# Ledger of designs, part 148: peptides against a protein of PDB entry 3KDP

Target 1, 230 residues: chain A of PDB entry 3KDP
Amino acid sequence: PFLIFIIANIPLPLGTVTILCIDLGTDMVPAISLAYEQAESDIMKRQPRNPKTDKLVNEQLISMAYGQIGMIQALGGFFTYFVILAENGFLPIHLLGLRVNWDDRWINDVEDSYGQQWTYEQRKIVEFTCHTPFFVTIVVVQWADLVICKTRRNSVFQQGMKNKILIFGLFEETALAAFLSYCPGMGVALRMYPLKPTWWFCAFPYSLLIFVYDEVRKLIIRRRPGGWVE

## One batch from the design tools (peptide; made by RFdiffusion4, then SolubleMPNN)

Design b2_p22_2_s1 (from b2_p22_2, 18 letters changed)
Fold by OpenDDE base, seed 3:
Structure b2_p22_2_s1 (fold): chain B 230 residues (1-230), chain A 22 residues (1-22)
Amino acid sequence: as target 1 above (230 residues)
Amino acid sequence: DLIEELLKRKKELLEKVEKYRE
């Protein structure tokens, strides 16, 4: 999210604190779960014939899978961001390069896509309105990971401890999302305004997309056992 | 009740923004 903000020079879609919460809260739990998964796999599997190559391949596959999931999550967040801004008069094309004028406190006549002028304060309210739903969208998309884990019938018993860590992490992320979205003072302190419950549903299509992606991936793995797509 | 209050505050803020749009 932050990279796209820099590259596209669009208004900040997600606050720095919220980004930090995602990085520390959301990314750590999957990383820990993966670390435990590797440790359990190393314990349960007979010594891999080539420990260096097999470990490297698994790490690369895991990294690619999480990278792809992360990209889908980011796309979901940005979709929500663009929808909110479009509803407020800023079409996606108009947002490109707008950051400089958007963040300038002395410019109070920034025009939207329809020629309406926006003061600095008005622009910042709209920006902060995007922060919460962006974060919530990412959290809701991560729920798909829980569903994916549950559908792995044979692995659910083998991954019992890993699933508990993942479930705990998702619960923590959800609790954090609820806290940041609905705690008094968060709008002032963290620049995150409360979210209407309807916006939670905007993330569901992306959760479904991740679910479908994983099912297709699993199907490919089943059809090509020992393939590079684990 | 807390969520409703926050939603109410958000609504009030949005209404203020809309008034400034007008």
Scores: peptide ipSAE 0.017, ipTM 0.468, DockQ to the pose 0.034
Fold by OpenDDE base, seed 4:
Structure b2_p22_2_s1 (fold): chain B 230 residues (1-230), chain A 22 residues (1-22)
Amino acid sequence: as target 1 above (230 residues)
Amino acid sequence: DLIEELLKRKKELLEKVEKYRE
């Protein structure tokens, strides 16, 4: 998210604190859980012909899969960001290069896509309104990871403990998202303004996309055993 | 109820900002 902010020179879609909360607070437990589930499922199915190369390949594949899921999550967050800004008069094309003027406190006549002028305070309210939905979108998209993990299970009984860790992580993320979204003072402290419940549903298409992606991946793995997609 | 209150406060803040802009 921050890289796109720099490259596209758009208003900041997600605050630094929220980024830290995602990276350190939310993504870590699910990521670890997914990594362990994949590693054990693969280890149990294949006797390591070459333990060094097979571990490295598996780690690379897990990293790649997680990276791809992470990209889809980021796309979901940005989609929500662009929808919110578009609803407030800022079309995505207009946001390109707008950051400099957007962040300038002394410019109080920044025009939206429809010629409406926005003061610095108004712009910041809209910006901070995007932070919470972006974060929540990522959390909701991460719920798809639970479904992915369930569908990866050949045996429900063998992965029971890892499933508990993943579920716990998702509950923790959801609780954190709710806390950051609705706790009084979070708008001032973390620049996370309260979220309308309807915005939780904005992430659902992307959750579905992740699910479809994983099913396609699984189909490819099943059809091409030993392929690079494993 | 809490969400509605927070949304109300947000609306009030936006209205205050708009009034200040005028």
Scores: peptide ipSAE 0.024, ipTM 0.540, DockQ to the pose 0.029
Fold by OpenDDE base, seed 2:
Structure b2_p22_2_s1 (fold): chain B 230 residues (1-230), chain A 22 residues (1-22)
Amino acid sequence: as target 1 above (230 residues)
Amino acid sequence: DLIEELLKRKKELLEKVEKYRE
């Protein structure tokens, strides 16, 4: 998100501290879930393996899967960001190169896509309004990721353990999202303003995309065992 | 009391956001 902000010169979609909260907080549970799944899969295979080679392959597979999911999460966040800005008069194309004027507090007549002028304060309010739904979108997409991890396991024992992790993950993600969205001071500390409940649903199409992605991935694995998609 | 305060603050912030979106 921050790299796209710099490259495209668009208004900042998500604050640096919030990005760190995602990377270190929200992404931890999915990462642990993937690590456990891989470890259990290795135990179930019970095939003679080269520990060095197979460890490397597994680490690559986990990193690739996590990276792909992360890209979809980012796309979902940016979608929500662009929707909010478009609803406030800023079309995506108009945002390109706008950052310089957007962040200049001395310019109080920045025009939107319809010729409406925005003060610095107004621009910052809409910017900070985008931060919360961007974060919430990532959380909702992570719910789908946790559910996908559940569906990968066929063992009753593994499913039982995974169910506990799933429930905990869903609770933790929801609690964190609620805390960061509605706790007093978050607007100042994290530049996250409170979100209307309707915006939680903006992430649902991307949660569906995660499910579709996983089903396609599973299909490819079944057709081409040992491929890079595992 | 804490919940009521949070809800009040939430409402105030939402009203400010709506004001600047007009």
Scores: peptide ipSAE 0.026, ipTM 0.511, DockQ to the pose 0.046
Fold by OpenDDE base, seed 5:
Structure b2_p22_2_s1 (fold): chain B 230 residues (1-230), chain A 22 residues (1-22)
Amino acid sequence: as target 1 above (230 residues)
Amino acid sequence: DLIEELLKRKKELLEKVEKYRE
């Protein structure tokens, strides 16, 4: 997300605090889950199939899967960002290269796609209005990841502990999202303005996309055991 | 109350923006 912000020179779609919360909360849960799976696999002394190669392959596969899911999450967040800005008069095409003028405090006449002039304060309010929905979108998309992991139980994920860790992580993320979105003073302290409840539903199409993606992936793995997608 | 106040402020800000369009 941060790279796209720099490359496209668009207004900041996600606050630094929210990024940190995602990185420390969301991304750590899969990593911890993997670490526990490795530890449990070592404890269970299941017949070492070539233990070095199989562990490495599984780690790579899981990392790729989470990487792909992360990209879909980012796309969902950016979609929400663009929708909010479009509703406020800034079409996606107009946002390209706008960051320099957007962040300039002395420019109070930045025009939107419809010729409306926006003061610096107004622009920053719209920008900060995007941060919370972006974060919430990611959290809602992560709910789909949990469902996917539950459906994997019968085929790949025999470990019940992984699901407990994921459920706990999602609960923490959801609680954090609710706290950041609705706690008084967060707009001033973290520049995260309150979210309309309707924005929680904006992420559902992307959650569905992740679900479909994972089902297709599972289907491919079942049809081609040992393929590159494994 | 705070959400309503912030939404109200946002609405007021948007209305001000619309007034500046006219």
Scores: peptide ipSAE 0.022, ipTM 0.503, DockQ to the pose 0.024; fails the geometry check

Design b2_p22_2_s2 (from b2_p22_2, 18 letters changed)
Fold by OpenDDE base, seed 2:
Structure b2_p22_2_s2 (fold): chain B 230 residues (1-230), chain A 22 residues (1-22)
Amino acid sequence: as target 1 above (230 residues)
Amino acid sequence: ELEEELLKRIEELLKKVKELMA
């Protein structure tokens, strides 16, 4: 998010404190919950044919898969960001290069895509309104990520949801998102304004996309063991 | 203000990286 913010010179989609909440709050507990997941039966029984080469290949493939999931997650967040700004009159193309004027407190007549002028205070309200749904989008997408990452090859339907700690992690992450979204003072403390409940659903297509992506990936792995998708 | 300062520093670092990669 920060790299895109700087490179494209768009208004900041996610504040630094919110990023810290993602890294420390929404990633830590789910990661701990995954440590308690039961090992996949195929991983436990399958010894690598060549420990040196197979380890390297597997690490590359895992890194690629996580990279792809991370890209889908980021796209989901940015989609939500652009939707909110578009609903407030700022089309994505208009946001390119707008940061300099957007962040200047002395410019109170920044025009949107329809010629409406926005004061600095109004712009910051819209910006901070984007932070919360961006964060929530990340959390909702992480639901799918957490569930799919518990297995390497088996479908979620095959492995099941036996880990109570993982389930607890999903609820904890959701509760944290709700707390940060609706607790009074979060707008001042974290630059996260309250979120309308409808915005929680904006992330669901991307969560579903990750599920479909992973299930297809796992299906390919099951059909073609040792392929480049593994 | 602290966030703005941090962002400015990051921008300066990225500029330096771009210069090194050019």
Scores: peptide ipSAE 0.000, ipTM 0.281, DockQ to the pose 0.014
Fold by OpenDDE base, seed 3:
Structure b2_p22_2_s2 (fold): chain B 230 residues (1-230), chain A 22 residues (1-22)
Amino acid sequence: as target 1 above (230 residues)
Amino acid sequence: ELEEELLKRIEELLKKVKELMA
């Protein structure tokens, strides 16, 4: 999101502090929890890894982690961002190159897509209104991401949810998201204005998409061992 | 046979998605 902010010169979709909250607050505990996940039931049926030929981290794994899943997460966040700005009169195409004028406190007549002029304060309110839903969208999508990372091959339904630390991680990241979204003063302190409860549901399609995508991928791996998706 | 054909199509689709998201 920050890279797109720079490249496209759009209003900041997700604040720096919010990014830190994701990386340090919502991602760290879940990531640690994966270290305590139970081995897959079929692990003993696999041949030992050859350390000379088999990379521990391969291109497919990197692509899944940073390319595919990360892209879906970003798309979910940007969807909420564009919807909120569009509801406030700023169509997506109008946002391109707008950052310079948007962030200039001395320009109080920035026009939206309908010719309405916006003061600096008004623009910052709508910007900060985007931060919270974007953040929450990432958290909701991370539910699916964390769950799918439990196994490489087995379905989540086969593996189950026995890792108590992982379950704790899901609650922790959700509780943090709720705290940052609804606690008084977060608008001033973190530039995250309160979230309408309905916005929590905007991320669900993306979470479902990740879940379905990974379950299908794992199904293919189980039925066609040694394929490119492994 | 039908199952194998469906899996092939799904695999091809996932490959395309992977390429688009990479």
Scores: peptide ipSAE 0.000, ipTM 0.259, DockQ to the pose 0.016
Fold by OpenDDE base, seed 5:
Structure b2_p22_2_s2 (fold): chain B 230 residues (1-230), chain A 22 residues (1-22)
Amino acid sequence: as target 1 above (230 residues)
Amino acid sequence: ELEEELLKRIEELLKKVKELMA
């Protein structure tokens, strides 16, 4: 998100506070919960791996897969960002290169895609209005990410949802997201303005996409052991 | 046969995605 902000010179899509809330707040308990996940049912049926060759290859493949998931996650966030700004009159193409004027407090007549002028204060309100939905989008997508991380090979349907700590983690991150989004004063304290409940659903297609992507990947691994998608 | 064809197409798509993400 930050790299796109710099390269495209668009208004800041995700604030530092929201990033910290993701990294330190919403991601901690879920990450710890994975340490308590039960071993895959087929772990004892797997052939011994060559520690010199198979370990390195598998680590690279896993890293690539999670990298792709991360990109889908980021895409979901940016989608939400662009939708909100478009709803407020700023089409995506108009945002390119706009940051310099957007962040200048002395320019109070920045025009949107329809010729409406926006004061600095108005622009910052819209910007901060994007931060919370972006954050929430990340949390919703993390639901799928956390669930698919339970296994490397088996489907979630085969592994099941028996890890109570993981379930707790999902509720915890959701509760934190709701708190940060709707608690009075968060707009002033953290620049996280409240969002319409409908924005929670904006991420669902991307969450589903991640889930389907990983299930298909795992299906391929099961059908073609030793494939490049493992 | 249909399942194998679908899996092959999915693998091709995943390969393209990997190339884009590289």
Scores: peptide ipSAE 0.000, ipTM 0.200, DockQ to the pose 0.016
Fold by OpenDDE base, seed 4:
Structure b2_p22_2_s2 (fold): chain B 230 residues (1-230), chain A 22 residues (1-22)
Amino acid sequence: as target 1 above (230 residues)
Amino acid sequence: ELEEELLKRIEELLKKVKELMA
């Protein structure tokens, strides 16, 4: 999100402190939980056809898959960001290149897509209003990420939810998201203003998309072992 | 302030990268 902020010169969709909260708070515990995930029954039973070449190919494909998932995650966050700004009068096209004027505290007449002028303070309120739902969107998408990471080949329905630590991670990140979203003072401390509960649902399509994507991928792998999708 | 400084540095780096890629 920060890279796109710089490249597109849009108002900051997610603050650095919030990013740190994601990395340390919502990603670390789940990552640890995955270390305790039970090995896939099929992976343990299947010897690689070629231990040297198949490992390299698999690592590349895994890296690509996680990269794709990360892109979907980012898209989900930005979607939420653009929706909120659009609801406040700033259409996505209008946001391009707006950062310079947006962040200038001396400019108090920045116009939205409808010609309404916004003071610096008003703009920052809208910006900070975007931080929380962006963060929550990332967390909700991460639910799908954690669930799909349980297996490489088997469906989640086949492997099941046996890792209690993983489940704990899901609740922990959700609790953290709720805390950051609704605890008094977070607007001042973290520039995360309270989130309307309805915005939690904005991320669900993207979470579902990741889930479906991974299940389809795994289905293809199961049907065509050693294919390019593995 | 640190965030703003970091942002400025990144912007400068990106400008340099763009110049190198042009």
Scores: peptide ipSAE 0.000, ipTM 0.276, DockQ to the pose 0.014

Design b2_p22_2_s3 (from b2_p22_2, 18 letters changed)
Fold by OpenDDE base, seed 3:
Structure b2_p22_2_s3 (fold): chain B 230 residues (1-230), chain A 22 residues (1-22)
Amino acid sequence: as target 1 above (230 residues)
Amino acid sequence: SLEKELLERIKKLLEEVEELLK
């Protein structure tokens, strides 16, 4: 999100401190949990790994966790960001290149897509209104991410949720999201204004999409072992 | 083998894109 802020020169969608909270608070524990996830029932049917020739970490697992799914998470966050700004009069195309004027405290007449002028204070309120929903969107999408990354080929319904650390990670990230969203003073401290409860549901379609995508992928693997999807 | 190689390259590209989106 911060890189997109710089590259596209748009208003900051998510604060740097909040990004750190995601990386350290929501991603670290889940990542550890995945390392200690119970083996799939079919893994025990395979020959033991050769520690001299085989890689310690599964590159496919890493690529899915930090590549494909991470990208979907970011897209979900940006979707929420653009929706909020559009509802406040700033269409996505209008945001490109707007950062310079947006962050200038001396410019109090920045126009939205409809010609309405916005003061610096008003712009910052809208910006900070985006931060919390963006963060929450990532957390909600991570629920699906954590669940699907437990297994390579087995359905979530077959493998189950036996990893206590994973369950703890889900509660931790949810609790952190709730804390950052509703704790008094977070608007000043982290530039995250309180979240309307309805915005929690904004991320659910993305979580569902990830879940469905992974279940379909796993179904294909089960039906066609040795295919490109494996 | 070809499918595996292609998949690995795609995954690598997606990882790079994800990093840019942070």
Scores: peptide ipSAE 0.000, ipTM 0.197, DockQ to the pose 0.019
Fold by OpenDDE base, seed 4:
Structure b2_p22_2_s3 (fold): chain B 230 residues (1-230), chain A 22 residues (1-22)
Amino acid sequence: as target 1 above (230 residues)
Amino acid sequence: SLEKELLERIKKLLEEVEELLK
């Protein structure tokens, strides 16, 4: 999100404090939960691979897979961001390069895609309206990430949801998202304005996409052991 | 220069998406 903000010069889709809440608040407990996850039955039964060649390849493939998931996660957040801004008159193409004027408090006549002029205060309200749903979108997508991360090869349906700590982590991040979204004063304190409940569903297609992606990946791995898709 | 090129590519992609959504 931050890289795209810099490169595309768009209005800030997610506040720094919110990013910290994601990285430190929502990811720590899930990460710990994954450390306590039981090893996959197939991994424990597998004979050791050639440690020199297979270790490096596996690390690269795992890194690539997580990188791809991260990209899908970011796309989900930006999708929500662009939808909200579009509903407020700012089409995605119009947002490109708009940051400088958007953030200038002395410019009170920034035009949207339809020629409507927006004051600095109005623009900031819309911007802060995007922060909460962007955050929530990331949390919802992280549900899928956490669920798929517990297995490398086995389907989620085969491995099941046995880790109670993982489940706790999912509830914790959801509760945090709800708190930040609906607690009075968060709009002032964290620049996260209250979220309409309907926006929680905006991320679901991307969560589903991650699940489908991972299941397809795992299916390919199961059908072609030792392939480059691992 | 790289940033400008990337922006132009993004703009093109967004235009295509917008056309598809019309």
Scores: peptide ipSAE 0.008, ipTM 0.277, DockQ to the pose 0.014
Fold by OpenDDE base, seed 5:
Structure b2_p22_2_s3 (fold): chain B 230 residues (1-230), chain A 22 residues (1-22)
Amino acid sequence: as target 1 above (230 residues)
Amino acid sequence: SLEKELLERIKKLLEEVEELLK
């Protein structure tokens, strides 16, 4: 997200505070959950045929899978960002290169895609309005990510959701998202303005996409053990 | 050069998003 911000010179889609909340608040408990997740019985029982080569391959494959999931998460966030800005009159194409004028306090007549002029304050409100939905989108997408990451080969339907720590993590990140989104004063303190409840659902297609992607991946692994998808 | 290429890719993606949002 930050790289896209720099390259495209668009208004900042995700604030620093929001990033910190994700990294410290939402990822900590899930990471612990995964660390204490009973290693999938297949992983523990499968002695590496060659400990040097198989370990490296597994690490690369895991890294690739997380990278792909991360891209889907980012896409979800940006989708939400562009939807909100478009709803406020800024079409995606119009945002390209707009950052310089957007961030200039002395320019109070930045035009949207429809010729409406926006003051600096108005622009910043819209910008900060995007931060919270972006965060919430990531959290909602992470629900699917956390559920799928507990297993490498087995379907979620086969292994189930027995990890209490994982469930706790899901509730924690959701509670944090709700707190940051709806608690009075967050707009001033954290520059995170309240969200319409409908924005929570904006991420659901991406969560589903991640879920489907992982189930398909796992299905391929089960049918073709030792393939590049593993 | 890389930045320009990335920018063009971003533009294309944004155009697609704009079409979806209309």
Scores: peptide ipSAE 0.008, ipTM 0.289, DockQ to the pose 0.016
Fold by OpenDDE base, seed 1:
Structure b2_p22_2_s3 (fold): chain B 230 residues (1-230), chain A 22 residues (1-22)
Amino acid sequence: as target 1 above (230 residues)
Amino acid sequence: SLEKELLERIKKLLEEVEELLK
């Protein structure tokens, strides 16, 4: 998210404090839960023939999985960000290059896509309005990602939800999201304004899409082992 | 140069998304 912010010169979709909350609060426990996740039955059945090459392959697979999770989270967050800004009159294409004027306190006539002028304070309210939904979207997407990451080839329906640490992690990140979204003073302290309950559901279609996509992918992998989809 | 190229790619993607949202 921060890299896209720099490259695209868009208004900051996620504050530094929220990033810290994600890294320390929402990502740490799920990451630990994944480390203790029971290995897929097919992975455990293969005796490592060459410990060096098999470790390297496993490290590459883990790295790719974490990279994919990060991309999915970012895509979900940015989707929510662009939807909120579009509803407030800022179309995605108009946001490109707008950062300099957006962050300038002395410019109080920044125009949206419809020619409406926005003061600095109004722009910052809209920006901070995006932080909480972005964060919540990440949490909701993490639900799907964590469940999906339990297996590479097997369906979630086959392996089930046996990892108590994962369940605890999901509860903790959800509780943290609720706390940050609704606790008084968080708007001032963390620049996270209260979230409308409807925005919790905004990420669900995306999460469901990812879940369905991954299940279909896994089904294809099971039917055609060694295909390009792996 | 890389930043400009990435920006152009992002612009194209955003245009496609906007078309899908219309």
Scores: peptide ipSAE 0.008, ipTM 0.282, DockQ to the pose 0.015

